# Peptides against a protein of PDB entry 6A30: the designs that were tried, part 31

Target 1, 150 residues: chain A of PDB entry 6A30
Amino acid sequence: AQDADNVLQPIMDLLDSNLTLFAKICEKTVLKRVLKELWKLVMNTMERTIVLPPLTDQTMIGTLLRKHGKGLEKGRVKLPSHSDGTQMIFNAAKELGQLSKLKDHMVREEAKSLTPKQCAVVELALDTIKQYFHAGGVGLKKTFLEKSPD

## One batch from the design tools (peptide; made by RFdiffusion4, then SolubleMPNN)

Design b2_p13_2_s2 (from b2_p13_2, 4 letters changed)
Fold by OpenDDE base, seed 4:
Structure b2_p13_2_s2 (fold): chain B 150 residues (1-150), chain A 13 residues (1-13)
Amino acid sequence: as target 1 above (150 residues)
Amino acid sequence: LQKRIEKIKEAAK
């Protein structure tokens, strides 16, 4: 549980900041599309976080999220006007896209079989994220989350 | 988690 929280917390913090904004500024269909892309990103990030770096390096995700998140200054995200909202989505998508480029820099450590402990962490993390993305029914459908190949 | 979900729900209203 604690290990799962340690892995998830940085991701969840990023998601909370972005999804709250997106939920306010996006139309429902757009939001759904954004959520789908975020789901894929989160799944990919989790897979890497749990599989590739030893669980010890909270620093790497934190540093990666911090390096990219430093652009989200603690500033009062003034709900940007509709135009500014689009730019924020674009910037957030760009930041998320850069997180996808982190794909390329994570050394292909050999697909080591997950230890039972790592598997348990992944399962707990997946359940938590599914609940988060489902958002009590206002987010992604459970069927999508369960059938997602990512 | 529940608090986070509620924030999203509230934002989606």
Scores: peptide ipSAE 0.071, ipTM 0.646, DockQ to the pose 0.732
Fold by OpenDDE base, seed 5:
Structure b2_p13_2_s2 (fold): chain B 150 residues (1-150), chain A 13 residues (1-13)
Amino acid sequence: as target 1 above (150 residues)
Amino acid sequence: LQKRIEKIKEAAK
């Protein structure tokens, strides 16, 4: 449980900040599309973070997420005019793009099969993330989350 | 987690 929380916390902090904003500014169909892309990114990041030695990757992801998260805090929540919302989405997309690039640096270690302990942590983490993305029915459908190839 | 979910629900109203 604690290991899963440690892996997820940096991702969840990023998601909380971005999803709260997106839920306010995006139309429902746009929000759904954004959530699907975020889901894919999270799944891919988790797979790599768990397969690779957890400590080094968490620090790198955490550092990248912290650097980008601090950029979001200084945004004076002026009710963004339509232009400000677009810029925030662009910035979030840029941050996600950088996470995707970090993804390439993580691939280098041999895909060792997960230990039973690591598998249990992954399962718990996946359940938590699925609940988060479902968001009590306002997010992604359970069927989509369960059938995701990611 | 539940608190985070509620925040998203509230934002989506």
Scores: peptide ipSAE 0.071, ipTM 0.646, DockQ to the pose 0.739
Fold by OpenDDE base, seed 3:
Structure b2_p13_2_s2 (fold): chain B 150 residues (1-150), chain A 13 residues (1-13)
Amino acid sequence: as target 1 above (150 residues)
Amino acid sequence: LQKRIEKIKEAAK
């Protein structure tokens, strides 16, 4: 439980900030598309965090999220003009496109079999993330989250 | 988590 919380907390903090903004500026269909891409990002990040050595995990999540989140500087949340929202979506889409390329590079490293402990952490983390992305029915459908390549 | 979910629900209203 504590290990799962430690892995999820940085991701959740970033997601809370971004999703709150996106929920305000995006139309429902656009928001769903953004959520699907964020789901893929979170799943890929979680997989890397659990498979990679612990010391790199916070820094790498932070770096991956920061490398992808450079547009979310702490600046005064001016209500992004419609133009700013479009640019953020475009930047997020561009960054997600780069993550797809990174998947092709990581498939070559022998997927070290997760230990039973790591599997338990992954399962707990997945359940938590699925609940978050479902957001009591306003987010992604449960069927989509379940059919996503675990 | 529940608090976070409620925040997203409110923002989506």
Scores: peptide ipSAE 0.064, ipTM 0.638, DockQ to the pose 0.748
Fold by OpenDDE base, seed 2:
Structure b2_p13_2_s2 (fold): chain B 150 residues (1-150), chain A 13 residues (1-13)
Amino acid sequence: as target 1 above (150 residues)
Amino acid sequence: LQKRIEKIKEAAK
């Protein structure tokens, strides 16, 4: 449990900040699309984090998230005028697009077999993330989360 | 987690 929390906390902190903003500024259809892309990003990040040695994980997640998240922190939530909200969505979509391109440059290192401990951490982390993205029914559908390639 | 979920729910209303 504690190991899963340590892996998830940096991701959750980023997600909390970004999703709260997106939920306020996005129309439901746009928000759903953003959530789908974030889901893919989180799954990819978790896969890397759990396969990598624990010490590099927080720094790497933090660095990956910081390299891609630095653009969002400076947004003092002034209720952006409608124009500012659109620009923020565009910037967020652009950042997500860059993250998807980063996936193509990741050499599929052969997934080393996870230890039983790592598998347990992954399962717990996945359940937590699924609940988070479902968001009590206002987020992604459970069927989508369950059918998503893990 | 539950607190985070509730924040998202409130923001999505």
Scores: peptide ipSAE 0.066, ipTM 0.643, DockQ to the pose 0.731

Design b2_p13_2_s3 (from b2_p13_2, 4 letters changed)
Fold by OpenDDE base, seed 5:
Structure b2_p13_2_s3 (fold): chain B 150 residues (1-150), chain A 13 residues (1-13)
Amino acid sequence: as target 1 above (150 residues)
Amino acid sequence: LQERIERIKEAAK
């Protein structure tokens, strides 16, 4: 449980900040599309973070997320005019793009078979993330989350 | 987690 929380916490902090904003500024169809892309990114990041030695990747992801997350805190949430909302989406997309680049740096270590303990942590983490993305029915459908190849 | 989910629900409303 604690290991799963440690792996998920940086991702969840990023998601909390961005999803709350997106839910306010995005139309429902746009929000669903953003959520689908975020889901793919999270699944790909988790797969790589768990297959790689957890400690080094958490620090790198945490450092990258912390560097970008600090930029979001200082913005006084003035109700962004439509122009400010677009800029915030662009900044969030840029942050997600950097996470994708981090993904390429993580690929280098040989895919070691997950230990039974690591598999249990992954399953718990996946259930938590699925619940988060489902958001009590306002987010992604359970069927989509379960059938996702990612 | 549940508190975070409720915040998203409120924002989507």
Scores: peptide ipSAE 0.069, ipTM 0.645, DockQ to the pose 0.730
Fold by OpenDDE base, seed 2:
Structure b2_p13_2_s3 (fold): chain B 150 residues (1-150), chain A 13 residues (1-13)
Amino acid sequence: as target 1 above (150 residues)
Amino acid sequence: LQERIERIKEAAK
């Protein structure tokens, strides 16, 4: 449990801040697309964090997220006026697009076999993230989350 | 987690 929390907390902090903003600004269809891209990113980040040797779990996720999320930590985004909202969506989409490019730089390091402990952490983390992305039915469909190849 | 989920639900409304 604690190990899963350590892995998830940086991801959840990033997601919480950004998804709350996206949920307010984005239309439902746009939000679903954003959630799908974030889901892929989170899955890839988790795979790297858990499979790659434990560099201090917080620093790696934090560094990955900070290197690529620096654009999204714009401070308390005042609800921009209607014109500003569209630009924010565009900027957010552009930032998410940059995160997709990060996938291409992922050298397929040979997936070392996870230890039983690592497997348990992954399972717990996946369940938590699935619940988060489902968001009580307003987020992604359970069927999508369960069948995702990521 | 539940608190975060509720915040997203409220924002999506």
Scores: peptide ipSAE 0.073, ipTM 0.648, DockQ to the pose 0.756
Fold by OpenDDE base, seed 1:
Structure b2_p13_2_s3 (fold): chain B 150 residues (1-150), chain A 13 residues (1-13)
Amino acid sequence: as target 1 above (150 residues)
Amino acid sequence: LQERIERIKEAAK
């Protein structure tokens, strides 16, 4: 449990801020598309974080996410005024672009076999992330989450 | 997690 929390917390903090913004500004179909891409990114990031011992440090994960998420710190969730809506969409698109770059900077490592402990952490983490992305039915469909390669 | 989910639900209304 604690290991899963250590891996997930930085990711969840990033997701919480971004998804709250996206949920407010995006049309439902756009939001679902964004969620699907974020799901893939999170799965890939989580896999690498669990497999790579040095990346299990919250500080390193936080630094990696912060380097790509620097646009988020200034996210005082100001209610977008209608005039700010375009700017918010632009900022959101920029943030999405930064998250996609995170995917590109992810070193393609060979699939390492997970230890039983790592497998247990992954299982717990996946359940948590699935619940988060489902968001009580307003997010991704359970069928999509279950069919996604873990 | 539940708090985070509720925030997303509220934002998606």
Scores: peptide ipSAE 0.073, ipTM 0.649, DockQ to the pose 0.763
Fold by OpenDDE base, seed 3:
Structure b2_p13_2_s3 (fold): chain B 150 residues (1-150), chain A 13 residues (1-13)
Amino acid sequence: as target 1 above (150 residues)
Amino acid sequence: LQERIERIKEAAK
């Protein structure tokens, strides 16, 4: 439990700030698409963090999300004018395009078998993240989260 | 987590 919380906390902190903003500025259909792509990103990031050697979990997640999230600067939450929201979506789409390339690189690393302990942490983390992305029914559908090949 | 979920729900409203 504590290990899962330590892995998830940096991700959740980043997601909480950004998703709250996106929920306010995005139309429901756009928000759903953004959430689907963020789901893929989070799943891939978790897989890397757990399978790759323990670089300080916070730094890797932060760096991966920062490399992909450089467009999500801590800019002053001024209610982005409609123009700023469009730019954020555009930046997010650009970053998501780079994630597809990242998938091709991950397939090449030998799937190190997770230890039973790592599997338990992953399962707990997945349940927590699924609940977060479902957001009590306003987010992604449970069926999508469960059937995701990611 | 629950608090975060509620914030997202409120924002989607």
Scores: peptide ipSAE 0.069, ipTM 0.641, DockQ to the pose 0.754

Design b2_p13_2_s4 (from b2_p13_2, 4 letters changed)
Fold by OpenDDE base, seed 1:
Structure b2_p13_2_s4 (fold): chain B 150 residues (1-150), chain A 13 residues (1-13)
Amino acid sequence: as target 1 above (150 residues)
Amino acid sequence: LQERIEKLKKAAE
């Protein structure tokens, strides 16, 4: 459980900020599409994070996310006025774009078979992230999350 | 997690 939390926490922190903004500014269909893309990104990132580095290098995700996340510290989410909304969307999109770059830097290491411990962590992480993306029904449908190739 | 979900729900309302 703790290992799953450690893996997810940096991702969740980033997602919380961005998704909260998107939820406020995006129309529902747009939001759903964004969530679907983020889901794919998170799943891919999580898979690589758990499978590729031994769980001991929690520092790598943190460092990669920190290197890209240092720009987020100053964002006092003042709900910008409508005109500032576009800029906020742009900034949020830029931040999400940086997450996609994180995907590219994750070296295609050979899919080593997960240890039973790693499998358990993945299962817990998957359940957690599915619940998060479902967001009590306002997010992605459970059917979509379940059918997604994990 | 639940707190995060509630925040998202509130933002989407």
Scores: peptide ipSAE 0.150, ipTM 0.723, DockQ to the pose 0.761
Fold by OpenDDE base, seed 5:
Structure b2_p13_2_s4 (fold): chain B 150 residues (1-150), chain A 13 residues (1-13)
Amino acid sequence: as target 1 above (150 residues)
Amino acid sequence: LQERIEKLKKAAE
């Protein structure tokens, strides 16, 4: 449980900040599309982070996420005019794009099969993320989350 | 987690 929390916390912090903003400014259909893309990114990041030695990857992801997260804090929450919301989405998309590039650096180690302990951590982490993305029914449908490639 | 979910729900209302 603690290991899963440690892996998820940096991702969740990023998601909380961005999704809270998106939920406020996006129309429902747009929000769903954003959530689907974020879900894919998170799933892909988790798969790679868990298959690779967890400590080095967490530090790299955490450092990247922290560098980008600090950029979001300094944004004076002026109720962004329509233009400011678009820029925030663009910045978030750019940050997500950088996470995708970090993903390529992580692929280099041989895909060792997960130990039973690692599998249990992954399962717990996946359940947590699924619940988060479902967001009590305002987020993604359970059926979508369950059918997505784990 | 539940707190995070509630915050997200509130933002989506």
Scores: peptide ipSAE 0.185, ipTM 0.758, DockQ to the pose 0.716
Fold by OpenDDE base, seed 3:
Structure b2_p13_2_s4 (fold): chain B 150 residues (1-150), chain A 13 residues (1-13)
Amino acid sequence: as target 1 above (150 residues)
Amino acid sequence: LQERIEKLKKAAE
């Protein structure tokens, strides 16, 4: 439980800030598309974090999310003008387009077999993240989250 | 987690 919390906390903090903004500015269908791509990113990041050595995990999550999320600087949440919202969506879409390339690179790394302990952490983390992305029914459908490659 | 979810729900309303 503590290990899962340590892995998730940095991701959740970043997601809370970004998704709160997106939820306010995006139409429902657009928001769902953004959430689907963020789900893929989180899943890939989590896989890397659990397989890679612990010392790089927080920094890598932050770096991967920052490298893919460079457009979401900690700037003062000024109520984005309609123009700012469009630009953020465009930047997010551009960054999400690069996630497909990330998938191609990840397939080449030999899937190190997870230890039983790592598997337990992954299962707990996945359940938590699924609940978060479902967001009490306003987010992604449970069926989509369950059919995603775990 | 529940607090985070409620915050997102409120933002989506």
Scores: peptide ipSAE 0.178, ipTM 0.755, DockQ to the pose 0.728
Fold by OpenDDE base, seed 2:
Structure b2_p13_2_s4 (fold): chain B 150 residues (1-150), chain A 13 residues (1-13)
Amino acid sequence: as target 1 above (150 residues)
Amino acid sequence: LQERIEKLKKAAE
């Protein structure tokens, strides 16, 4: 449990800040699309983090996410005027697009067999993330999360 | 986790 929390905490902190903002400024259909892309990103990040030699530094997941997320932190949530909200969505979409491109450059290394401990951590982490993205029914559908390739 | 979910729900309403 603690190991899963350590892996998830940097991801969750980033997600909390960004998704809270997106939930406030995005229409429901736009938000759903953003959530789907973030779900894919999180799944890919987890796969790499667990399959790659333990990124010993919690800083690397945070840094990978921060290198791509640095643009959003400076937004003091002034309720952006309608124009500012659109620009924020555009910037967020651009950042998500850059993350998608990063996926294409990351060579699919053959998944090394996970140890039983690593498998247990992954399972717990996946359940936690699924619950988070479902968000009590306002987020992604459970059926989508369950059918998504793990 | 539950606290995070509730915050997200509130933001989406």
Scores: peptide ipSAE 0.136, ipTM 0.712, DockQ to the pose 0.738

Design b2_p13_3_s1 (from b2_p13_3, 5 letters changed)
Fold by OpenDDE base, seed 1:
Structure b2_p13_3_s1 (fold): chain B 150 residues (1-150), chain A 13 residues (1-13)
Amino acid sequence: as target 1 above (150 residues)
Amino acid sequence: SSWLELAKEILEK
């Protein structure tokens, strides 16, 4: 459980920061779309992380996510007036784009089989992330979340 | 407020 928390916390912090921003600037339908795309991104990233065991080193994922997460703190601009909404969306989109860069850093490692312990951590992590995206039933539907190959 | 709290507010509308 502690290992899962250590792996998840940086991801959850990043997600919370980004989604908080999107929630503030996006209307419902756009937010739902962003949430779906973010889910896909997270799942794809996790899939690659799982397939590439060297990246399951909590320190590497944590460091990469922290580097990207700290960049988000600097961009915490108070929601300006409507005119700045477009800029806020652009900035938010740019921040999401940085999550994609995390994916690219994960591609270079050799695929190794996960230990049973690592598998358990990943399963717990996936369940937690699914619950997070489900958001008590108001977020993504369970049927959508279960279609993920991971 | 957390993302989840905001999401509930927005997505319930």
Scores: peptide ipSAE 0.206, ipTM 0.814, DockQ to the pose 0.521
Fold by OpenDDE base, seed 4:
Structure b2_p13_3_s1 (fold): chain B 150 residues (1-150), chain A 13 residues (1-13)
Amino acid sequence: as target 1 above (150 residues)
Amino acid sequence: SSWLELAKEILEK
């Protein structure tokens, strides 16, 4: 559990900051769409993280997420007017898109099979993220979350 | 989390 928390915390912090912003500026249908895209991004990122870097390198994901998250914190752009909110969404999407570039910077370490311990951590992490996106039933549907993000 | 509370409010309406 502690290992899972350590792995998830940087992601959760990033998600919390971005989703808080999106919740403030997006209407319901847009927010749902954003959630779906974020879900796909998170799942794809996790898949690559699991397959490529050893989970032990919390430092790389954490550092990259922190660098991007700190970039978002430093970019505490005053939630400007509605028009600026759209730009913030684009900027946040770009920052999240840079998380996709993070995928490219993930050193092609040989696809090492996960140890049973690592698998357990990943499973717990996935469950936590699913619950997070489900948001007590108001977020993404369970049926959607159980499907492949592709 | 703070966003979950906001999201619940928005998405339940």
Scores: peptide ipSAE 0.203, ipTM 0.806, DockQ to the pose 0.591
Fold by OpenDDE base, seed 3:
Structure b2_p13_3_s1 (fold): chain B 150 residues (1-150), chain A 13 residues (1-13)
Amino acid sequence: as target 1 above (150 residues)
Amino acid sequence: SSWLELAKEILEK
């Protein structure tokens, strides 16, 4: 639907730009790890934006980084420097804070409630993002994408 | 998509 396209286009443009950059600078195993972390970040940000509209971009990013910021450290991935990798994820998270703009499209009178139409838009958006991260089978596995990022 | 093309090149190796 046109409404879903209008909501998704800015997010998809942002993701394409960031992932293009990561693809250029990361080797295969690092890139896979980055994709997983970005997926978690996107999903959690979207969920929190919908469920907890009062949260600011900084609050959401801070909470996500506190919970998942060490995710890259858990894997013995040969990152050039763990600090650089963490900083890249942090920067990506900051840019992905633009997901908060979804609030403008989803929030009417009740900040936490979605109409059936809005729910349909969210479902379509989620499917589109999953397909994007799956990338025709070369990206993240469908089984991983269907799991909760928690 | 620039990302998709790059991903195919990198992740299929």
Scores: peptide ipSAE 0.213, ipTM 0.818, DockQ to the pose 0.636
Fold by OpenDDE base, seed 2:
Structure b2_p13_3_s1 (fold): chain B 150 residues (1-150), chain A 13 residues (1-13)
Amino acid sequence: as target 1 above (150 residues)
Amino acid sequence: SSWLELAKEILEK
């Protein structure tokens, strides 16, 4: 459990920060769409991280997301005529776009076999993330989360 | 988490 927490903490911190922003600025339908896209991004990123680099205590996902998250502040397109809320949505969308680009920079290396311990950590991490996105029933549906490629 | 509380409020409306 502690190992899973160490792996997830950087991702959860990033998600909490971004989702807090999205929740404040997005309408219900937009927020749901954002959640779906984030779910896909997280799953794809995890798949690559599990297959490519060994699960180190500090998830390369968290490091990669942090490295690219810091770059998000610099790309502020000041659209002068937009309301503060519209600009925030635009910035949030741009941030999502940058996270998607991060996926393209991950070089596919041959899948290394995970140890049983690593597999258990990954399984726990996936369950935790599913619960996070389900959000007690108000977030994404369980059926949607379960159909997502593991 | 702060986002969960906000999300619950938004998504339940």
Scores: peptide ipSAE 0.191, ipTM 0.795, DockQ to the pose 0.565

Design b2_p13_3_s2 (from b2_p13_3, 5 letters changed)
Fold by OpenDDE base, seed 1:
Structure b2_p13_3_s2 (fold): chain B 150 residues (1-150), chain A 13 residues (1-13)
Amino acid sequence: as target 1 above (150 residues)
Amino acid sequence: SSWLELAKEILKE
């Protein structure tokens, strides 16, 4: 459980901040589309994070996210003015795009077979992230989440 | 509140 939390927490922190902004400024259909794309991105990133680097190097995720992510200002996202909203969306999208860079940094690592411990972490992480994206039934459909190849 | 709580509020409409 702790290993899963260590893997997910940096991602979840970034998602929480940016999705809070998106939830406030995006129309429902746009938000749903963003969630679908983020689901794919997170799943791919998580898979690589768990499979490729040793779970012992938990600092790597944080370091990589810090290197590419703007400091998580856990600031109360105020509803931006309409004009500022577009810029804020762009900024938030840019921040989320940094997760893709994390993926690119991990591409060079050879895919290793999962140890039983890593498998357990993946299973727990998947359940957690599925619940997160399902958002109590109002987010992504379970059918969509289950079709994820990751 | 997390984005999830906010999203629930928005997406239920």
Scores: peptide ipSAE 0.085, ipTM 0.674, DockQ to the pose 0.544; fails the geometry check
Fold by OpenDDE base, seed 3:
Structure b2_p13_3_s2 (fold): chain B 150 residues (1-150), chain A 13 residues (1-13)
Amino acid sequence: as target 1 above (150 residues)
Amino acid sequence: SSWLELAKEILKE
């Protein structure tokens, strides 16, 4: 449980911050699309973080988060004008694109078979994240979350 | 979760 919390906490903190922003600026249909893309990203990142040495991935995620977090200054969230919202979505999309490139670099390391302990952590993490993205029924549908590649 | 509460409000409509 503690290991799962250590892996999930940084991701959850990032997601909470970003999704709060997206919820404010996005229309409902756009928000759902963003959630779907974030779900895919989180699933891919978790798979890599658990398979790869924790330190390198935390640093990489932390660096990615830090590089992107500098733009999320705590400033008075003035309702971004439509132009500001578009730019934020564009920046988020660009960031997601960079994460995809990171995927290509990491796939080259032979996916070591997960140990039973790692599998247990993954399962716990997946359940937690599924609940998070389901958001009590208002988020993503359970059927969509279950169809995501395990 | 801050976002969850906000999302519930937005998605409830």
Scores: peptide ipSAE 0.096, ipTM 0.706, DockQ to the pose 0.559
Fold by OpenDDE base, seed 5:
Structure b2_p13_3_s2 (fold): chain B 150 residues (1-150), chain A 13 residues (1-13)
Amino acid sequence: as target 1 above (150 residues)
Amino acid sequence: SSWLELAKEILKE
């Protein structure tokens, strides 16, 4: 459980900040689309992060997220003007794009099969994230989440 | 999570 939390916490912090902003400024259909894209990104990042030594990956992700996340102060969601909102979405997307680049750096290590312990951590992490994205039924559909690659 | 509560409210409608 602790290992799963350590892996997920940086991602969840980023998601919470960005999704809070998006929920405020996006129309419902746009928000759903954003959630789907974020889900794909998170799943891909997790798959690569867990296969590689978790501690090194966490540090790298954490550093990257901290560097970019400082711009999203939790409290200062001034409802930006329409133009400001678009720019904020763009900036958030750029930050998420950096996570993708980090993912590529991680793939350089030989794809080793997950140990049973790592598998257990992944399963727990996936369940947590699925619940998060499902959001009590108002987020992504369970069927969509279950079809996502483990 | 803060966003979850907000999202639930927005997406419920």
Scores: peptide ipSAE 0.118, ipTM 0.724, DockQ to the pose 0.605
Fold by OpenDDE base, seed 2:
Structure b2_p13_3_s2 (fold): chain B 150 residues (1-150), chain A 13 residues (1-13)
Amino acid sequence: as target 1 above (150 residues)
Amino acid sequence: SSWLELAKEILKE
């Protein structure tokens, strides 16, 4: 449980900050789309983070978030017109896009088989994230979360 | 979490 918390905490902190902003500025349909994209991003990040030694992950996520602040991969979210809110979403999407770049840097390491301990941490982390995104039934549907590639 | 509460409120509408 503690190992799962250590892996999830940086992601949860990022999600809490960005999703709080999104919830304030996004219309319902936009928010729903953002949540779906974030779910995909989190799943991809978790798959890679748990394969990496836990100690390097907190530092790498922090360091990569600091270094690659410049490269916005244009995820084509059709955001409505140039309101201040759109720019904030764009900036937050940039921060999340840094997680996508982290993905590209991590792709080069050969998929080492997860140890049983790592698998247990992944399972617990996935369950926690699913509950988080389900949000008591008001968030993403369970069927969508379950169909997401584990 | 604060965002979940906000999201719940927004999605109820």
Scores: peptide ipSAE 0.065, ipTM 0.627, DockQ to the pose 0.446; fails the geometry check

